# Designs tried in a protein design run: peptides against a protein of PDB entry 4CIC. Part 5

Target 1, 148 residues: chain A of PDB entry 4CIC
Amino acid sequence: KVSTKGHYGVQAMFDLAQHFGEGPVSLKSIAERQGLSEPYLEQLIAVLRKAGLVKSVRGAQGGYILAREPRDIKVGDIIRVLEGPIAPVESVSQDDPEHSLKFDFSVTKSVWEKVKKSIEEVLDSITLADMLKDAEEAQMAQGYMYYI
Target 2, 147 residues: chain B of PDB entry 4CIC
Amino acid sequence: KVSTKGHYGVQAMFDLAQHFGEGPVSLKSIAERQGLSEPYLEQLIAVLRKAGLVKSVRGAQGGYILAREPRDIKVGDIIRVLEGPIAPVESVSQDDPEHSLKFDFSVTKSVWEKVKKSIEEVLDSITLADMLKDAEEAQMAQGYMYY

## One batch from the design tools (peptide; made by RFdiffusion4, then SolubleMPNN; from b2_p30_8, 12 letters changed)

Design b2_p30_8_s1
Fold by OpenDDE base, seed 3:
Structure b2_p30_8_s1 (fold): chain B 148 residues (1-148), chain C 147 residues (1-147), chain A 30 residues (1-30)
Amino acid sequence: as target 1 above (148 residues)
Amino acid sequence: as target 2 above (147 residues)
Amino acid sequence: GKAAAEAISSGDDKKAAEALSEAGEAIGIL
């Protein structure tokens, strides 16, 4: 289950990507657009800001911006900040003395390591810029479907 | 942290694969080898049996066997039985009237669908026979390191 | 696992995220 934190973190970062170059966005406006509670978004933004993915801008037109261009932020970077390192399967060193059990455990572990690696590769292959492009393409496809 | 059910289900199925062709294995012996509680293993085996991945053999030498050859059981098949279908993202038709919100939701959803598809592809690429082979190769590698 | 699958399936991105986090936590991945 991608943590609720990881999911809403990607959603909030994507909202900031859509407004990239337009200036600072208020937490209230992000929360309203993304269907998030403002207090929950404050917690996410605090973590993302501490990790250097988001910047706070002060003033009457203050708010938040991406700290980097959308092309320079991977989905994997957001998830690692929010969830921590995409967990290495901690080898539970079960000190089980029987050689067979340690072996069976190692093979089962290797399956989950392959799954982990596959998730990391996918999340590291998607940038916020790729998400923006997929967004534009889907909007254009909807627009064409209304003109036919 | 694979669901404890998925993890131990793959482990129990792998134990049955190692004994495939030797006859029925008792739940007690699987539980002891895999470090599982027998009552927990009974619940896993009941689900796997109902799905037709495991067969029960009755008698004094009774127990459980794989219902198919190890090559005919994917890790993905075990996970789907235990966890349910590796979830197709049901489009919750949130009747949210604002086109922008539906769109943002669709793009974020597509990321998780790509992750899901990648997990399915990996789990469907690994059979119990592949796991047995990886086991044999690692045993041989350990054997060579001792000589 | 089933709740993760149902959550990813339901397009409840929150539940899918909770489901992938619990599954990733459960697989020691996320």
Scores: peptide ipSAE 0.111, ipTM 0.725, DockQ to the pose 0.170; fails the geometry check
Fold by OpenDDE base, seed 2:
Structure b2_p30_8_s1 (fold): chain B 148 residues (1-148), chain C 147 residues (1-147), chain A 30 residues (1-30)
Amino acid sequence: as target 1 above (148 residues)
Amino acid sequence: as target 2 above (147 residues)
Amino acid sequence: GKAAAEAISSGDDKKAAEALSEAGEAIGIL
């Protein structure tokens, strides 16, 4: 599930990538720029920090930075941190003990494993640096030279 | 987690593929073989029938059949039918009008579009015939371990 | 599913996430 958590986590990490090298970014500023609530972003950043994708900087100009260069952070790394290990299709143990025919539908499981692998391959093929490049190309194409 | 609907829908369609050419299969027999409740399977089959992936046969030997050969039904077709047109998730217009910065995060959108396309390509690459073949190969491989 | 597909295509990132979430929930993988 690219949960809302995965989505907003990628968005928050992308914001930190856009500001990479500019110093620490406040959660408030990320929240404002990304349309996120600060409390929600705090939870995301706490997970990302624990996974070593983000570092906190303390002080008056404190905030968060990427722990690695944007090229060294895959979207897949962010998703795996936020979602956890992509849970193999939890065998829906329907708690109905009588119809616990765990039909280990090996064939249907294999379909989902193929889809899983494909998602992982895509997410592992995209770095925050690729996203930065795509953003720059999109800005150029739209004539939105945001002179920041 | 595969939506229980998508998962069981593929499972029910695969059961119908295994019985393709044998005539109509009862919902009861599919439910029993696939570990599904009949009422839940009825809902899935109703959607699949409306989409023209399944046909109903009436009579004493009535039931359901695939509307096409297993090779002509992609897993992607089943998933697209079962997931429906997703009601555009009601834009949670968080009624906070001030933070309506629709950051059209074109970049994050492009990531998800790439993921979507990859999922579609995989699901469209797998037919019910491919699943039948994979099942047969798996049965043969297990059969060889018992000798 | 078509859900994820439509939501991802609509540019509603939340819907795309929810629909990838639901499609990932629909495909079980995410």
Scores: peptide ipSAE 0.118, ipTM 0.738, DockQ to the pose 0.168; fails the geometry check
Fold by OpenDDE base, seed 4:
Structure b2_p30_8_s1 (fold): chain B 148 residues (1-148), chain C 147 residues (1-147), chain A 30 residues (1-30)
Amino acid sequence: as target 1 above (148 residues)
Amino acid sequence: as target 2 above (147 residues)
Amino acid sequence: GKAAAEAISSGDDKKAAEALSEAGEAIGIL
């Protein structure tokens, strides 16, 4: 699953990557920039913090920072933390004796396992640093289109 | 999304592939072998038939057959028929002036487009003939574990 | 399925993610 949690978690982590090195960012400011409800973002950040992807800073200038550099955080790392381990297809209990149904299920399962592996490979190939670079390239491209 | 429709649609098409060349298969027999409700399977088969992946045969020995050979039907073809075109992200209208939110949306969009493309490439790499071969290989492997 | 494809198409990354999520639920993959 890339749930709504996975989506908003990637968005919140990307906001923290954009502010990496500027100091702690408030949940309110992330919520405003990313169009998220602050209570929902608090739940996401709590999970990400528990997994060690985010750090909390205390004080008047407190908030959250990435726990690692943007290049050291894959999109796949964020998704695995928020969605959990992509559940292995629950082995339907071995007790149904009709061998044919188990076979068709096994082959269909292998198709979906190939899709799963492909998703994991893509998400593990994209870092928050790659997303930052893609954002900078797109800003430069927009800047050139307004000057022509 | 591979919905429940995509999953069961691939299962029903695979059943028709296993019986390819044996003649028409009844919806009842597919439903029984694949653990599907017959009314649900009828809806799936209606969509697959309209898309030209399945043919209906009429008569006392009537039923359904694959419209093409198993090697000429990709899993991706089945999913695209049942789920629709994995539709291209609508360009959000240019009118909202907050450039920053549009930027973050564009980058996040590109991540999901890469995931989508990867899914399409995998599903387009697997035919019903590949699934038949994988089933035969798995049967042989089980036969060797019992000896 | 169709709602997911439409959501991935609409550029609503939220609906696309929900769509991938519900796909993964339906397949036990995601």
Scores: peptide ipSAE 0.105, ipTM 0.728, DockQ to the pose 0.131; fails the geometry check
Fold by OpenDDE base, seed 5:
Structure b2_p30_8_s1 (fold): chain B 148 residues (1-148), chain C 147 residues (1-147), chain A 30 residues (1-30)
Amino acid sequence: as target 1 above (148 residues)
Amino acid sequence: as target 2 above (147 residues)
Amino acid sequence: GKAAAEAISSGDDKKAAEALSEAGEAIGIL
């Protein structure tokens, strides 16, 4: 289940991608468009800004912008920033002396590492630019269905 | 999340795979070998049994066995039984009338569906027999490093 | 994030499972 944090983080970054090049976007406007609470979005944006994915612009027309082009931000980059590394399979403490337990644990660990790697590969294969394109294609497809 | 439930469920099923053909294994012995609490393992085994992945054997040497051969049980089967379907992206209620929100939501949803599909493919590619083989290979490799 | 990684690091199987769980919940799938 996508964490609420990862889900909303990708939504907020996607909103900023849709407005990329239009100037700074207010947190209020992102919150309204994405169905997010403004206080929750402030926390997400603070993390994303600290990671260098988002920039703050000051002034009367201040707000937030993407710090990079949409093509240079992977979904995996957003998730890693918000959630941290897609879990390091931490070494269960080497101190259980029974050889069988260590062995069984290593095999089960390798299953989760394979899953993790697969998730990372998928999330690293999708950019905010790919999401924008998928958006445009879906909008065009809907537009064609209303004209038939 | 590999939920604690999914993780421990795979461990418990793997323990039963290692003992497949040796007869019934007690929950106590699985709990001891896998570092699990026996009460927690009872709950996992109850779910796995109801799904037909595990069988209960009654008697003085009673316990649990795999209901199928290790080759016929995917890791994905275990996870689906314990967690249910690898998360439906909860449809955020379709009732927000603004077209932009529905659209943005559909694109973000498609990202998560791609990730879900990839996990399902990986977990469905790994059987308990594959895990047993990986185990044997790792044990042989360790044996060769000590000689 | 870091707290999940630190929780995994502590060798507490429950925290590791919570952090794998949080990381997989974080990725949204596990």
Scores: peptide ipSAE 0.107, ipTM 0.728, DockQ to the pose 0.193; fails the geometry check

Design b2_p30_8_s2
Fold by OpenDDE base, seed 1:
Structure b2_p30_8_s2 (fold): chain B 148 residues (1-148), chain C 147 residues (1-147), chain A 30 residues (1-30)
Amino acid sequence: as target 1 above (148 residues)
Amino acid sequence: as target 2 above (147 residues)
Amino acid sequence: GKAAAEAISSGDEEAAKKALSESGEAIGIL
């Protein structure tokens, strides 16, 4: 499962994408819009900032902005920053010597590698700009449904 | 993550596929070959049996067999039986009412639905027969590398 | 995962940081 961290990280990055070009966004405003706790969002933003996906702006209009254009940030980039490498199976930690999966059967490993590759391809095919476009199309479709 | 349960379930089902047509396989022999604890394997096999992927055979040559041919069992079927529906994101359990993700933004949900679909397509494209073939090809390739 | 969410919900920032750091385990998407 994409952890709650990955999920909320994508939400927070998408909120920053929606406000891209409007200036710095406060953590409070992101938290309110995304239904996140501000302390949790602060932790996510700290990781995203360290990875160079987000910039902190200081001053009276202080807050956060995307460090790159929405088109230059893939969902896969956000997920890799927050969660690390995509692994479909828990690497059974080497630390249980009794469950040394001696037979990491190359065949079962190949199944999980195929799953990994498919996930990476999907997440690397979606940018924050694609998500913005999908949101605009959804809003327009709702708008038309209210006018008919 | 495909849980350890899903992973080992696929391994156990693959072991049964390798012995398909040879008769019933003992849990002990599967556990030994797959590096699994026998009690853990018993739990997995109980679930797989209840789902109709495995049959128990009674008698002097008692054990387990695949309930279907290896070609008729997808990896996706095994995973769905062991883990339930493929969910790319943990559904934040409904039980925390304060973190009612009111804004399950349709857009972020659509990302995870795309991931779900891609995983389902991969797992539903791989049968135990495909895994058997891949194992045979790998053994042949190793054999040719030794000659 | 759940521990991080519970720690965040409880307002235990340090436990949440720890759980988030420990969750640096490879993304299990399944």
Scores: peptide ipSAE 0.032, ipTM 0.753, DockQ to the pose 0.141; fails the geometry check
Fold by OpenDDE base, seed 3:
Structure b2_p30_8_s2 (fold): chain B 148 residues (1-148), chain C 147 residues (1-147), chain A 30 residues (1-30)
Amino acid sequence: as target 1 above (148 residues)
Amino acid sequence: as target 2 above (147 residues)
Amino acid sequence: GKAAAEAISSGDEEAAKKALSESGEAIGIL
């Protein structure tokens, strides 16, 4: 499963995308809007900053901004930074290397590789700009439902 | 993650598919061929049997067989039986219902639904018969590399 | 995952960094 870390990391990056071009936003404001604890968000932002997806701005109006335009950040980039390489199955190699080496069942591996590829293709096809567009379309559709 | 349970469940079901039509196989023989503990395999087989994917045969030549032909069992069917519904994100609703309810961020949810759909499509496109064919093709390709 | 979450919750930044670094665990999205 995408961990809570990956899920909330995408949510925090999407909040930064919604404010892109408006200047730096405080972690407090992101935490309040996204229902995250500020200490938890601080850890996520530290990882995202180290990976070059987010920049810190210093000063009285300091905070965080996206380091790139929303169109240049894939969901897959966020997940790889927070979580690491996408693997559909836990590598059996860590808990029992002797068992994992004996039954390198190539056909079962090929199933999980197909799943991995499918997940990567989906996550790499979605940018923060696509998510912004989907949010605008959803808001417009809701707005039209209130006027009919 | 597909748990170790899902991974080994697919492996055990594939072993039963390789022996389909030869009669019942013992859990011991599956465990030895697949590198599984027999007690762990017994738990997996109990779940798969209850779901109607496997049948037990009684007697001196007793054991287990696939309940359906390999072409009629998808990898997705095995995973759904062992793991439940494919969920790319743990539903935050279980651990903190108050936090999960406040920020049902529809756009982030739609990303995970797209991932879910993609996983389901892949796992539902692969049968145990497709896996048997892929194994035969791989064995033939290895056989040709030795000549 | 649970040890990393507990280390994160306890404010032990070094234990959290170590748990996050040692969890080179490939992320099963399933």
Scores: peptide ipSAE 0.031, ipTM 0.752, DockQ to the pose 0.134; fails the geometry check
Fold by OpenDDE base, seed 2:
Structure b2_p30_8_s2 (fold): chain B 148 residues (1-148), chain C 147 residues (1-147), chain A 30 residues (1-30)
Amino acid sequence: as target 1 above (148 residues)
Amino acid sequence: as target 2 above (147 residues)
Amino acid sequence: GKAAAEAISSGDEEAAKKALSESGEAIGIL
């Protein structure tokens, strides 16, 4: 599962993308808009900042901005930063040598590798700019349904 | 993540596919070959049987068989039976009304729906027969490296 | 889920069956 961390991380990054070019956004304002706890968002932003996806701006209008343009940030980049490598199956911890899955059947592993690759391809095909465009198109579609 | 249940369920179903047409396989023999606990495998098989993917055979040579041919069982069918619908994101339990995700942003949801669809397409494109073929090809490739 | 694995590991067959039935939670494949 994309953890709650990955889900909220994408939401927070998308909020920063919506404000890209408008200057720094406060964590409080992101938390309020996205329905996140501010302390939880602080942890997410700390990770995203360390990975160089977000920049902290200091000053009276301090806050956070995207470190790159929305087109240069893939959803896959956000997920990899927050969750680590996409792993469709939990690696049964190597730590129990008696129940070592001795036969990691290359075939069952290949199924999960195909799933992994497919997920990576999808997440790497979607940028924050694509999400912005989809949001604009959805808003236009809602606007048209109110005029009919 | 595909749970340990999904992973081991696919392994157990693949073991039954390897023995398809040879008659009933004991849970003990599957457990031994797949490195599973027999009690865990009993639970998996009970779910798979209830879903009609596996049949129980009674008698002195009793055990389990695939209920369908390996070509008629997708990996996606096994996964859906064991774990339910594929959901890329944990639905934050509706039970905490204070942190109700009021803005299920249609756009973020659409990302996860795209991921879901892609996973479903992959898992529904792979049958137990495809896995058998891949295993045979891998065994042949290993055989050719020894000559 | 983890609860089903823990219940199976503890040998509590009823708790394991219950956890397996209640874990109708959507598969996180990610």
Scores: peptide ipSAE 0.032, ipTM 0.760, DockQ to the pose 0.158; fails the geometry check
Fold by OpenDDE base, seed 5:
Parts: structure tokens; C-alpha cells; sequence
Structure b2_p30_8_s2 (fold): chain B 148 residues (1-148), chain C 147 residues (1-147), chain A 30 residues (1-30)
């Protein structure tokens, strides 16, 4: 599963993308808008900052900003930072060192590798800029439904 | 992550596909070949049987067979039976009944729906017959490296 | 559901696994 960590990480990064160019955003304001706990968001932001996806700004108007433009951040980049490499199946660590020499051509492993690749391709095809555009298009569509 | 249940379920169904047409296979023999515990395999097979993917055969040569041909069983069918619908993200059940009327256009939800669709397309494109063919091709390729 | 999210937030991994098993919620493949 995209963990709660991955889901909320993408949500928090999307909030920062919506405010990109407006200056630093407080964790409190992100937490309130996104329905997240502030302590949980602090942990997410700490990881994202260490990975260089967000920057901390200090001062009275301090907070966080995206470290790169929304177009230069893929959803896949966020997920890899928060969760590590996409692994559809847990590596059954067959801690059986004796079977290490059989080319474990697991046809089942190849199925999961195909799934992995498809997920990576989708997540690497979506940027925060694409998400911003999709949000704008949906707001326009809702606006038109209230005028009919 | 594909649960251990989904992973081992596909593995057990693939073992049954390899023996399709040879008659009923015992759970013990599947467990031994696939490195699974027999009690765990019994639970998996019970679910797969209830879903109509496997049949139980009774008698001295009793066991299990695929209920359909390997070409008529998708990996996606096995996963849906064992795990239910593919959901990349847990439904944050906003049990907020008052916000139920806002078209929760979560742009984030649309990302996960795209991921879901891609996973479903992959898993529904692979049959047990495709897996059998891939296994045969790999055995042939290994055979050519020994000559 | 909310119970699983609360259990995950509390660090109770067993309660989270139990809540996930009981919710019948769609299994995320990631």
C-alpha cells in the first residue's frame, strides 16, 4: 500500500506546490488545510527536507517552501523519499544461504517486477505541476456547474 | 505491498497450472514444491475454492485442480479473490458525514486511481497460461547455456 | 479507516494490523 506516510507526504507536497511563489508556509497552516496532525507533518517535512525536496525558511514569516519548481518534482520522487524503492512484494528474505546459487527464476517474481515497473512509470509521469493543473481544471468544471 | 497472501496465492495457483491436466494435486505436494506451510496453504485454497478458482477432488488420489483452464485465470482474478479490490491507498474514510456532499476532488485521490488502474491493467494482462509460457521459455534459455 | 489511522499514529503496529484486517478495506498493493 502507499502508506499513510506516502499519501500524506504527497498531500503536503501538493499544498506546498499550491503556495509556490507566495513565500514560506507554516506547518500549522498546511496541517489545517490538509487535515493532518502538526506533529505528524513535522516528521514528514523533516524527511522531505533532508532529501532536498523542501527548504526551511527562518524568521517571523518562516516556514517551508518547495526546494524545486513543481514541474521538477515527480510523485515518484516523493514516494521514493518517504517509503524507499517501490517494492510490490516484500523480499522474502530466504535467509537460506544454501539456495543462493539457484537462479531463482521465479515466474511469480517477474509478475511483481512488471507491477513495480508499471507503478514507477505512472508515479514518474505525474509532477506536482500536473497535479496543480488537474486541480485548476476541476475548479473550473465545478464553477461552470454552479452557473447552469 | 502485495501481501504474503497474494504472493503465495499466485504461487500456489501457478503450481496448480503446471500440473493442469495431470489430475488432482495434494496440498502437501504444493507446499513442498513452493516452500509454503501446509496449514497456510489450506487457508489460501479454501478461499480460492470458495471463489471458484480451484476444485476439490475427493478420493485416494484426491486433492485440488484449477477450476478453469490456465488461460481463463488472470493474476488479477487471484489477487482480487485473496485481497479484495486493489486500492493503492487506504480509503481515508472521512467518516465526516457532513462533508460527504463536497465532491472531494482530491487531486491526490486521482493520482492513486491512476496507479490502481495501471496495476489492474498489468495484473489483468497476465494469465496463468502466460506464466507457464514464461517458465518454459526460461527453462529453454537455461538449457542453451549448458550446451 | 479512522481506527487504523489512529493505531498507526499511536505506534501500535498490532492494533493497526488488526484494524486493517477488520475494516475489510481494499488492500493497497504498495
Amino acid sequence: as target 1 above (148 residues)
Amino acid sequence: as target 2 above (147 residues)
Amino acid sequence: GKAAAEAISSGDEEAAKKALSESGEAIGIL
Scores: peptide ipSAE 0.031, ipTM 0.755, DockQ to the pose 0.252; fails the geometry check

